# Ledger of designs, part 45: peptides against a protein of PDB entry 6FRK

Target 1, 411 residues: chain A of PDB entry 6FRK
Amino acid sequence: NEEVLNAMLKEVCTALLEADVNIKLVKQLRENVKSAIDLEEMASGLNKRKMIQHAVFKELVKLVDPGVKAWTPTKGKQNVIMFVGLQGSGKTTTCSKLAYYYQRKGWKTCLICADTFRAGAFDQLKQNATKARIPFYGSYTEMDPVIIASEGVEKFKNENFEIIIVDTSGRHKQEDSLFEEMLQVANAIQPDNIVYVMDASIGQACEAQAKAFKDKVDVASVIVTKLDGHAKGGGALSAVAATKSPIIFIGTGEHIDDFEPFKTQPFISKLLGMGDIEGLIDKVNELKLDDNEALIEKLKHGQFTLRDMYEQFQNIMKMGPFSQILGMIPGFGTDFMSKGNEQESMARLKKLMTIMDSMNDQELDSTDGAKVFSKQPGRIQRVARGSGVSTRDVQELLTQYTKFAQMVKKM

## One batch from the design tools (peptide; aimed at target 1 L326 F332 D335)

Design b2_p17_8 (made by RFdiffusion4)
Pose (drawn by RFdiffusion4):
Structure b2_p17_8 (pose): chain A 374 residues (1-38, 47-273, 303-411), chain P 17 residues (1-17)
Amino acid sequence: NEEVLNAMLKEVCTALLEADVNIKLVKQLRENVKSAIDNKRKMIQHAVFKELVKLVDPGVKAWTPTKGKQNVIMFVGLQGSGKTTTCSKLAYYYQRKGWKTCLICADTFRAGAFDQLKQNATKARIPFYGSYTEMDPVIIASEGVEKFKNENFEIIIVDTSGRHKQEDSLFEEMLQVANAIQPDNIVYVMDASIGQACEAQAKAFKDKVDVASVIVTKLDGHAKGGGALSAVAATKSPIIFIGTGEHIDDFEPFKTQPFISKLLGQFTLRDMYEQFQNIMKMGPFSQILGMIPGFGTDFMSKGNEQESMARLKKLMTIMDSMNDQELDSTDGAKVFSKQPGRIQRVARGSGVSTRDVQELLTQYTKFAQMVKKM
Amino acid sequence: LEEAAKAYQEIREILNE
């Protein structure tokens, strides 16, 4: 049985290693689902599913904008990850939700960058800012957020150039652009086909600049996006959106369950009964109930107080014979009145008859009356 | 305690009936 756990466990470790999941997290997840584990494919895959939900959970809720206030969003990520494409996908998302959204092109390096964001904004009917001539992105971002602030826009999305960590020049310039405009949220956009080099770059981005949200693009293809587990752990940020194509409407919020599945592949007879059950539990205590001075009108009249401390076990063979629908019903007497066929199965395996209940049903009716009167 | 004594008396009256 120890060999059935390991053959089926190394087959999921290969399923995650092929899904571009970091080898550090596969080796760690393997001995996490081995230590926490101490119709067969379901008792195994349920344990694997709960261990994955433990990893995709960063514990941090997403940053959401406030209507009537200026929200500045700054996009960061590697070269070619889809920042300019996801810039228009997000401005189009909120603009359709009713936000005064605008775009700013703070890329002064990449050829045809302003022309790219201009044509994406021209198409989606979204205001845009940038420059062919301005070579300083700190100037384009500052003079753009200033312009769209004096025009009272609620979503101001600043696009930046692609950068990698070994370029300290572009990492300083990213930190200065973030310090000039002071964004309310910084989004780390990552390609879904990224391999093992993802945790190092995503971590260096978190160190130089405060990354609070992560977007995974190019998920409409074969890439399952396992590199996102290493950006969530590095940036400490949840995934808010995913990209699912080249167009502006190929964009939707991140849901954890489908991504992990792809990455993996009035008084009733029941109340009359419980009140009784507590009066029998407090039944050997009936002599305490006759203690009150001037209140002892009677005690154990006709000896019938002894069988009121004996009927509740026989009535419990009826509850033992009941399932969770009759037991958890608001009216435990209405489930059997409509279907007196349930009065025969309660009588079979519990040894009580269907006759005994007629005297109980009268005793029930009288009890049900004096509680609605209570 | 007086209230639990009264509930007991009322249940006894129903059982005598």

Design b2_p17_8_s1 (made by RFdiffusion4, then SolubleMPNN; from b2_p17_8, 6 letters changed)
Fold by OpenDDE base, seed 4:
Structure b2_p17_8_s1 (fold): chain B 411 residues (1-411), chain A 17 residues (1-17)
Amino acid sequence: as target 1 above (411 residues)
Amino acid sequence: LEELTKLYLEIMKILNE
């Protein structure tokens, strides 16, 4: 039993190391799991794998919980949020994502560019802010980030902004001058929250980087970026361990909407390759499909039309990147869709919709659309010509529809 | 909602085949 436990723990430890979990944390987790597993219960014929997975899951949940409540903005207050992090961490992009997130929630949100070191930092922030219709402040002439941050914070406080996000300079390396600048900015603006932005793709360097920031600046929150399939997120555990601060959000791509509140359970599930069914359910719930009583009633009766399929394709397109959604499915590794495959999958989906745009209402609203086409093959040729595709492409769509309609009948 | 989620999962699987 101990040999079996050690073998399974070795596999889990290997997987966690491959997920960029720090070697010290993996060792500690292994010890904690060993201490938490009752060998007598394991002998009783319980699914040893399930028991170990549960123990590992429980210990990983503890590792991402710093025991400190995450800071949340107060409605009607001027909340100053200072961002810190290295250059290339995605800090500036994350500032815009966070601002957009709060703006969509009905918060009066603004952005301040206090990055005077990077040429074009203000232009980048301005471009992102303008696209999102977020008010912004910065200077092309002022070189002191303390002055820019102070003036911007004062301006937006006077204008009764509720969320005031300050982007600071990033350096390529941990430089004392960067930390001094961050401290001076923090002292001047007295932020309600200091957010450390960490790139998950730096792997084992996450701990050392996060520690260096926490040792110099009172980091209170962490945002992890570049969780777009290549980074398994193990570095996030290192960030929490080093900063003793909660992860509040994750960045999951390049789009301004590729940003979500951190959820412990889904994150750990995904880290273990168990998928994120909860996050998928939440994304489906955000579509408010429950408000479509007509669709629910059709599904209950096992009815599924080509129009219903078209509507579901539109909903899938609203859920976000296809790679992200697939990465929420258990057994679909994040690596299953290269960035090239995501664009191809979306192009395929759009192609299918374009084929359906050439269908008539009789074809779209038929309870057996495939049978309508099979009875009158001339319809396939019409739709193919109308959409500029082959008859084979239309037949493939009808085959897919038939598979989906069969699934709905089994529901 | 769970059933709809399951449908979406299956749609996405088939679209990736």
Scores: peptide ipSAE 0.208, ipTM 0.841, DockQ to the pose 0.076
OpenDDE base, seeds 1, 2, 3, 5: peptide ipSAE 0.204, 0.199, 0.189, 0.183; ipTM 0.843, 0.835, 0.830, 0.822

Design b2_p17_8_s2 (made by RFdiffusion4, then SolubleMPNN; from b2_p17_8, 8 letters changed)
Fold by OpenDDE base, seed 5:
Structure b2_p17_8_s2 (fold): chain B 411 residues (1-411), chain A 17 residues (1-17)
Amino acid sequence: as target 1 above (411 residues)
Amino acid sequence: LKELTELYLEIQKILNE
């Protein structure tokens, strides 16, 4: 029994290390799990695997909980939120995402660019803010971030903004000059919350980086970015451990809407490769895919047309990165779709849709579209010419449709 | 949701073929 436990714990520890969980945290977790598991209860025929998974899950939940209540903005007050983080962490993009999130929630939100170090930082912020219709402040001429931040905060306070987000300069390295600049900005604007933005893909470096920021400025919140990629987010545990601050949001893509409140259970489930069924449900509900009662009824009756397939492809394209959807499904690892494969898959879907755009209503609405084309091969040639593709490409589409239609008949 | 998930899974299999 102990050998089986040790073997399973070794597999879990390996998976956690592959998920960028800090080696020290993995060791501590292993010890805590061993101490929490009653070996006698494991002998009683309970599913040993489920018991270990549950124990691991419980200990990971504790690691994500810093025991500190997350800061929340106060309605009707002026809440100053300062962003800190390394260059390339997604900090500037995350400022815009957070601003947009609060704006959509009915908060009077604004953005300040206090990044004077990076050429084009203000243009980037301005571009993002303008697209989202978020008020912004910055300077092309002022080089002191303290002045810009102070003036911007004062301006937006006087205009009764409720959420005032300040983006600061990022650096490539832990430089004392960066930390002094951040401290000067923080002292000048007296932020209600300091948010550390961390890239999930930096792996084992997360602890040292997060600690360096916390040692210099009063980090009170963490945002983890790039959870759309291969990064399982194990570095987030290191950031929580180092900062003693809760994760408040996660960035899940490049779009301004690819931003969500942090949920502990879904995150840990995803980290363990158990999927995120709750996040999938939330995303499906947000897309109003359930409102397609007509599709659900057709599927229940085993009816699936080329038009129904087209509509599903449109829905998939609206869902954003398909890798995120797959990563929400139990048993689909984050590696199932490389970023390259996702763009290629989207390009493939778009190509298939372009072929279907050259089909007529009789072809699209037929319950046996493949048979319509098989009976009249001239239709394939027409569609191929209309869409600028080969007859083979149309045949491949029809083959795919036939596979889908067969699947729907088995549902 | 299960049916949608199964549909998406099968779409992915077909797209990865």
Scores: peptide ipSAE 0.029, ipTM 0.562, DockQ to the pose 0.119
OpenDDE base, seeds 1, 2, 3, 4: peptide ipSAE 0.027, 0.027, 0.028, 0.024; ipTM 0.580, 0.554, 0.562, 0.534

Design b2_p17_8_s3 (made by RFdiffusion4, then SolubleMPNN; from b2_p17_8, 6 letters changed)
Fold by OpenDDE base, seed 1:
Formats: C-alpha cells, sequence, structure tokens
Structure b2_p17_8_s3 (fold): chain B 411 residues (1-411), chain A 17 residues (1-17)
C-alpha cells in the first residue's frame, strides 16, 4: 500500500512540477497528503486513486488560501487601488480589465497612469480606457509619478469616483529604484489596496519575484495574468505562498473581458486536468443561450439541423479563446491546445462554416441533413464547388453533423 | 443549460478528433 501511494504521489508531483508548481510547495504537498491519508482506509478496498486525488485536491486548495480575507471595495466610498508589478507582467492591461469589470457592475471607475518611465505608457492606457469608455488621468509632461498619482487621485476623489485605479511604472528587473518609486507613490496616495500583478508564464521564477515585491511593498492582493493555454497556473500557488495574499482575479487572455474573479475550486480542478464544468456553464450563461427557447425545445425533441450546428459554432466562437473552453472540459489538459492548435481549430471551425454557407435552406433546415445529401450526391458536388473545398471535406462535415445529431437524439 | 453545456462539450470533443 505504501509503495502504491508513493508511486501515485510521484506521478502527481511530476505533473505539478510540469504545471510550474514550485518544488518546495510540491514537497510540502507530498508530506501533507501522506499525513492526511489513512493507510488503513486505503487497505479497506476504497478506490485508492480517488482517495489520493481528493487528498491532493484538498491540499492544493489550502495552498491557494492564505488564510486572509480578500479586500473588497466599499460601495459609495472612494477606493484607491494601486497596481504594482514588473514590466511585461500585464499590469497596464490588467488595470483596464479591472476598471472595466467594476464599470460593468455599475461602479464609477477611473484609471490613472503614473508610469513616467515607459515611453508611450500614457498613450497605451488612454487608448485602452477610451475603448472601454473609462475616465482616465495622466500627463505627457510631468515626470514625477508621485505628482501624477496624487493629482489624479485628488481629481477623481473630488468627482466622487468609487474605484480609482493607479497604474505605476514597471521595470525589466527587480530594481531598488522601482521599489523606492512604488513606496513614494503608496505613501502619497494612501491606497486602500495594493495589487501585485504576476505573469504566470515565468514558471519557477514566480516565487522569487513575488517574494521580492512582498518584502518591499505591502502587497494585499494578487492578480495572475497570462493564464491562456501556455501558462499552467502553478506559479499562482507560489505567488500566494510568497505574498501571503489572496488571488482576487485572473487574466485569461488579451481581450478586456478575458478577466474573471478568482475561484479556488475551479482553478485547482483545471490545474489537475479535472476540467471546469462550472466555468463552462457560466460561459454558456454569458451567451444567453437559455433565452433561445426554440433551440432548447429542439434539443429536447432530439431535433438537430445543419443550421442548428452552424449557430452552435457561432456561439462557440463567441465564448472566447477555444483553448479556454477546451480546458474547461474534463480530460482535456491545459496543454491540449498550444496557440498553434487553437488557431488551427478556429480555422477548422471557420472552414466548416464556409462549407455550410454554400448549403441551401432545404439542406440546412432538414432534420436529417446527411440523408438529404446521401439521396442526392450532386448536392455534395455543388456545395464543394461553392465553398472551394473537396467533396471529401463536405462528406467529413456531414459525418461530424451525423455524430452531433445522434448525440442530440440520445440527450 | 446543462444540456447545452453537454452539447458544447461533445462538439468540442468531435472538433478535436
Amino acid sequence: as target 1 above (411 residues)
Amino acid sequence: LIELTKLYQEIMKILNE
């Protein structure tokens, strides 16, 4: 039993290391799991694998919980949120995402650019803020970030803004000059929350980076960025361990809405390749597909047309990055889609839609579209010519449609 | 909603076959 436990723990530890979980945290988890598993219960014929998976899940949940309640803004008050992080961490983009998130929730939100070090920082923030219709402040002439931050905070306080987000300068490295500037800004504006933005793609460097920030600046919250397909998310555990601060949000892509509140259970489930069914349900809800009573009634009756398939493909394209949606499905690991594979899958989907654009209403609206084509093979040739594809490509589409239609009939 | 979620799961599986 101990050998079986050690073998399974070795497999899990390897997978966690491959997911960029820090080696110290993996070692701690291994010891905690060993201490939590009753070997006598494992002997009783219980599914040893499920027991170990549950123990691992429980210990990972503890690793992302710093035991500190996350700061939340107070409605009707002026909440100053200062952002800190290295250049390239996604800090500036994350400021805009957070501002947009609160604006969409009915908060009076604004952005301040206190990055005087990077040329074009204010132009970038202004561009993002203008696109999102978020009020902004900054200067092209003032070089002191303390002055800009102070003036901007005062302006927006006087205008009764509820969420005042201050973007600070980044650096390429952990430099003492950066930390001094951050402290001067923090002392001047007296932020209600300091948010550390961390790039998850830096892997094993997450611990050292997060520690360096926490040792110099009173980080109270963490946002993890670049959790799009390539970043395995293990660096998030390192950030929590080093900062002793909760993850409040995650950035999941480049779009302004590729931003979500951090949920511990879905995140750990995804990290373990268990999927995120809850997140997938939430994404389906965001599309208001439940308002499509006609589609729901068709599905209940086992009806599924080529048009219905086309509409579902359009909906999939609206859910966001294909890699994120797949990563929510159990059995599709986070690595299942490289950026190359995502583009290929989207190209495949677009190709299928282009083939269907060459179909007529009789073909699209038939409850047995495959049979319509099988009875009249000339339709396949017409559609192939119209869409610029082979007859084989059309047959492949019809084969896929048949699989979907059979699935819907079994629902 | 659960049915739609299942449909999307299966669509995604078939598209990646």
Scores: peptide ipSAE 0.130, ipTM 0.782, DockQ to the pose 0.076
OpenDDE base, seeds 2, 3, 4, 5: peptide ipSAE 0.064, 0.054, 0.034, 0.072; ipTM 0.717, 0.693, 0.665, 0.721

Design b2_p17_8_s4 (made by RFdiffusion4, then SolubleMPNN; from b2_p17_8, 9 letters changed)
Fold by OpenDDE base, seed 3:
Structure b2_p17_8_s4 (fold): chain B 411 residues (1-411), chain A 17 residues (1-17)
Amino acid sequence: as target 1 above (411 residues)
Amino acid sequence: LIELTKLYKLIMKILDE
C-alpha cells in the first residue's frame, strides 16, 4: 500500500513539475498528501486513485489560497489600482484588459501610463485604450513617473472616475532602481490595490520574481498572464506562496477579452488535467445555447444549413478563442490551436458572417445551400456585391459549407 | 456538450484549411 501510494505520488509530482509548479511546493505537497492519507482507509478497498487525487486537489487548493480576502473595488468610490511587474510580463496589456473588464461592468474606468522608461509605452497604452474606448493619461515629455502618476490620478479623481489604473515601468530584471521608482509612485498616488503581473511561462522563476516584488512593494493582488500558451499555470502557485496575495484575474490570450476572474477550483482542475467543466458549463449557459438542442437534433438528422453555420459562428465568437474552450475540456490540450491561428480564424469567421449577411432566407435556410448557388450563379454575384467581396470569396464560403455539411452527415 | 465540442472542432478545422 505504501509503495502504491509512493508510486502514485511520484506520478502526481512529475505532472506538477511538468506544470511548472515550484519544486519546493511539490515536495511540501507530497508530504502534506502523505500525512493526510490514512493508509488503513486506503486498504479498505476505496478507489486509491480517487483518494490520492482528492488529497492532491485539496492541497493544491490550499496552495492557491493565501488566506487573505481579495481586494475588490467599491462602487461610487475612486479606486486607484497600481500595476507592477517585469517587462514582458504582459503588464501593460493586462492594465487594458482590467480596464475593459470594469468598463464592460459599468464602471467609469481610466488608464494612466506612468512608464517613462520604455520608448513607446504611452503610444502602446494609448492605442489599446483608444481601441477599447477607455480614457487615458500620460506624457510624451515628462520623464518622472511620479509626476505623471500623480497628475493623472488627480485628473481622474476630479472627473469622478471609479477605477483608475496606473501602469508603471517594467524592467527586464529585478533592479533596485525599478523598486525605488515603484515605491515613489506608490507613495505619491496611495493606491487602494497594488497588482503584481506575472508571466506564467517563466516556470520555476515565478517564486523568486514574485518574492522580489513583494519584499519591496505591498503587493495585494496577483494577475497571472500567458495561461493560454505552454504554461500550465503552476507558476501561479509560486506567486501566491511568495506574495501571500490572492490571484484576482488570469490572462488567457492576447485579445482584450482574454481576461477572466480567477476561480480556484476550475484552475486546479485544469492544472491537474481534469478540465474546467464548471467554467465550460458557465460559458455554454452564457451563450444561451438552448437553441443548440434544436441544432443537435438537426445535426442528428444530417440537416445543416448556411443559417445553422452562421449561428455556430456566432456562438464561437461569443465563447471567445476556441483554444480556451478546448482547454476547459478534459483531454483537449491547449496546444490544439496556435495563438496566431485564433485571431486569424476569428477574422475569417467575421468575414464569412459578413458574406452570409448578404444572403437571403432561401439561401440561408436551404438544406443544400451550395446547390442553390450552383443552380443560379447570379446569386453569387449578388452576395459578392452586397458584402463587398469577390465572387471567389463567396465560392470559398460555399465550399467550406459543403465540406461542413458533408462532415455533419457523417456524425 | 460533447456533440457541440465536436461541431466546434469541426468548424475550426474547416476554418484552418
Scores: peptide ipSAE 0.025, ipTM 0.568, DockQ to the pose 0.136
OpenDDE base, seeds 1, 2, 4, 5: peptide ipSAE 0.025, 0.025, 0.022, 0.027; ipTM 0.551, 0.548, 0.562, 0.534; seeds 1, 5 fail the geometry check

## One batch from the design tools (peptide; aimed at target 1 F332 T334)

Design b2_p18_1 (made by RFdiffusion4)
Pose (drawn by RFdiffusion4):
Structure b2_p18_1 (pose): chain A 374 residues (1-38, 47-273, 303-411), chain P 18 residues (1-18)
Amino acid sequence: NEEVLNAMLKEVCTALLEADVNIKLVKQLRENVKSAIDNKRKMIQHAVFKELVKLVDPGVKAWTPTKGKQNVIMFVGLQGSGKTTTCSKLAYYYQRKGWKTCLICADTFRAGAFDQLKQNATKARIPFYGSYTEMDPVIIASEGVEKFKNENFEIIIVDTSGRHKQEDSLFEEMLQVANAIQPDNIVYVMDASIGQACEAQAKAFKDKVDVASVIVTKLDGHAKGGGALSAVAATKSPIIFIGTGEHIDDFEPFKTQPFISKLLGQFTLRDMYEQFQNIMKMGPFSQILGMIPGFGTDFMSKGNEQESMARLKKLMTIMDSMNDQELDSTDGAKVFSKQPGRIQRVARGSGVSTRDVQELLTQYTKFAQMVKKM
Amino acid sequence: ELEELAEEWQELAEILNE
């Protein structure tokens, strides 16, 4: 049985290593599901599913904008990850939700960058800012957020150039652009086909600049997006959106369950009964209930107080014979009144008859009356 | 509190005598 756990466990470790999941997290997840584990494919895959939900959970809720206030969002990520594409996908998302959204092109390096964000904003009917001539992104971002602030826009999304960590020049310029405009949220956009080089870049981005949200693009293809587990652990940020195509409407919020599945592949007879059950539990205590001075009108009249401390086990064989629908019903007596066929099965395996209940049903009716009167 | 539990007990004894 130790060999059936390991053959089925190394088959999921290969399923995650093929899904571009970091080899560090596969080896760690393997011995986490092995230590926490101490119709067969369900008792195994349910344990694997709960261990994955433990990894995709960063413990941090997403940053959401406030209507009536200026929200500056700054996009960061590697070269070619889809920042300019996801800039228009997000401005179009909120603009359709009713936000005064606008775009700013703070890319002074990539050829045809302002022309790219201009044509994406021209198409989606979204205001845009940028420059063909201005070579300083700190100047484009500062003079753009200033313009759209004096025009009272609520979502101001600043697009930046692609950068990698080994370029300290572009990482300083990213930090200065973030310090000039002071964004409310910084989004780390990552390609879904990224391999093992993802945890190092995503970590260096978190170190130089404060990353609070992660977007995974190019998920509409064959890439399952396992590199996102390494960006969530590195940036400490949850995934808010995913990209699912080249168009502006190929964009939707991140849901954890479908991504993990793809990455993996009035008084009743029942109340009359419980009140009785506590009066029998407090039943050997009936002599304490006759203690009160001047209140002892009677005690154990006609000896019937002895069987009121004997009827509740026989009535329990009826509850033992009951399932969770009758037991957890608001009116435990209405489930059997409509279907007196349930009065025969309760009588079979519990040894009580269907006759005994008629005297109980009268005793029930009287009890049910004096509680609604209570 | 104890008087109330004794009254409920008496009322239950009356119903059981019936």

Design b2_p18_1_s1 (made by RFdiffusion4, then SolubleMPNN; from b2_p18_1, 7 letters changed)
Fold by OpenDDE base, seed 4:
Structure b2_p18_1_s1 (fold): chain B 411 residues (1-411), chain A 18 residues (1-18)
Amino acid sequence: as target 1 above (411 residues)
Amino acid sequence: ELKELTELYLELQKILNE
């Protein structure tokens, strides 16, 4: 029994190391799991695999719990959030994502660019902020990040902003000058929260980086980025261990909405390759897809209209990149969609919806929409002209609809 | 229901990736 346990733990430890979990944490986890497993219960014919998986899961949940409550902004107050992190960590993009997240939740949110070191930092922030309609502050002439941060914070405090996000300079390396600048900015603006942004793709370097930041600045929150790639997120455990700070959000892509609140259970499930069934359920519930009893009933009867397809496209667009949904399904890795295909797929969905916006109710509500168009080809030309697309694009949509309707009939 | 919906989305994605 002990040999079997050790063999299974070796496999789990290998998988965790391959998931970028720090070797010290893996060692500690192995010891904790061994201590938590009752060998007598394991002998009694309980599913040894399930028992070990449960013990591993439980210990991983503890590793992502820093034992401190995450800072949350107070509604109706001025909350200053300072971002810190290395260059290339996704810090600037994450500032915009967080600002957009709070803005969508009805917070009066703004962005400050205090990155004077990187050429085009302010232009990048301005571009992102403008696209999201987020108020922003920065300077093309002021080189002192302390002045920019202070002036920006004061400005937005006076304008009664509730969420004031300050992006700081990054460096390629941990330099004392970076930490001194961060301390000066932090002292000047007195942030309510300091967010460390970490790239999950740096693997085993996560601990050392997170520690270096925590040793210099009062990191209170962690955001992990680039969880859309090959990074399994094991570095997140290292960040929590080193900073003693909770992960508050994760970045799951390049789009401004590729950003979600951190959830422990789904994250650990994904880390173990179990998928994120809970996150899938939550996303499905957030879409009010339960109101689709009528759709499910139609699907059970093999009925599927262009309107039903339009509604499903709206739902997919609300769920975000479909790769993220697939990555929540056990056995579907994040690699199933190359990064380039997501934006193209969303643009394609939006194009298809724009074509359908030019259809009439008879066309949309027909149980055989493709046949309606095939019987009267003038409808294709009308829709094409109305949506500003080619007749070929409308035919492609109808072909896709037909394929989908055929699949629904086989369900 | 969730399984059927997931299968539906998977098939939609395949169609969108074609």
Scores: peptide ipSAE 0.027, ipTM 0.484, DockQ to the pose 0.103
OpenDDE base, seeds 1, 2, 3, 5: peptide ipSAE 0.025, 0.025, 0.022, 0.024; ipTM 0.547, 0.540, 0.529, 0.516; seed 5 fails the geometry check

Design b2_p18_1_s2 (made by RFdiffusion4, then SolubleMPNN; from b2_p18_1, 9 letters changed)
Fold by OpenDDE base, seed 5:
Structure b2_p18_1_s2 (fold): chain B 411 residues (1-411), chain A 18 residues (1-18)
Amino acid sequence: as target 1 above (411 residues)
Amino acid sequence: ELKKLTELYLELQKILDE
């Protein structure tokens, strides 16, 4: 029995190390699991594997819980949220995602760019904010981030904004000058919450990085980014351990909607490779994919129209990267989808949809849409002119449709 | 049903990545 336990724990420990869980945490977890498993209960014929899995799951849940209540903004108050993190952590993108998240929930939200170090930081923030229709502040001429942050916070306080997000300078290196700047900004604006943004892909470096930030600024919340990636998220446990701060959100892709509140159970389930059935159910329900009965019926009959393809493109655009949904299915590894540039794929989808917006009902609802266009080449020219694309682009769409329709017939 | 839908979207994505 002890040999079986040790073998199973070795397998779990290996999987956790491969998931970028810190070696110290894995060792501690192993000892905690051994101490929690009553060897006498294992003798009673209970599925030893399930018992060990449950014990491991329970200990991982404890590792992600810092025992500190997450900060939440107060409705009708001015809540200043300062972001800190290294360059490349996804900090600036995460500021926009968080702002958009609160805006969609009916909060009066704004963004401040206090990154004076990176050329074009303000342009990037402005571009993201404008696309999301989020009010923003920054300067092209002011070089002191303290002045920009203070002026921006004051402006938006006077305008009765409820969520005021301040993006700070991210540097490539842990430099004392960066930490002093962050501290000066924090002292000037007196944030209600300081959010540390961490890239999950840095693996074993997560602990040291998170500790360096916590030692310099009063980090109260953690956001983990790039969890759509090859990063299995084990570094998140290291961030919680080092900062003693809760993970409040996760970034799950490049899209502004690829941002969700942190849920412990789904995260640990995914970390263990058990999938996220709960998140899958939630996502399926959110998307009303149950209304796809009509699609499923068409697929069963091998029928697939250009309209059906258009509707599926709309669903994909609503879902975000389909890689996220696949990553929720047990046995589909995060690596199953080659990370195409998700933004490029979405732009391509939108282009294809724009071409289809210039098609008529006869073209869209034909069971052989490609044949309709092949019989009357003038239709291709009409659609091309209507959508502002080349005839080649329309032909490419029809080729893609034909490939897809042939595949549906083989299903 | 979810499997078929998943297969559908996987193939859509492959077509988009080509």
Scores: peptide ipSAE 0.023, ipTM 0.632, DockQ to the pose 0.138
OpenDDE base, seeds 1, 2, 3, 4: peptide ipSAE 0.022, 0.021, 0.020, 0.021; ipTM 0.630, 0.623, 0.606, 0.608

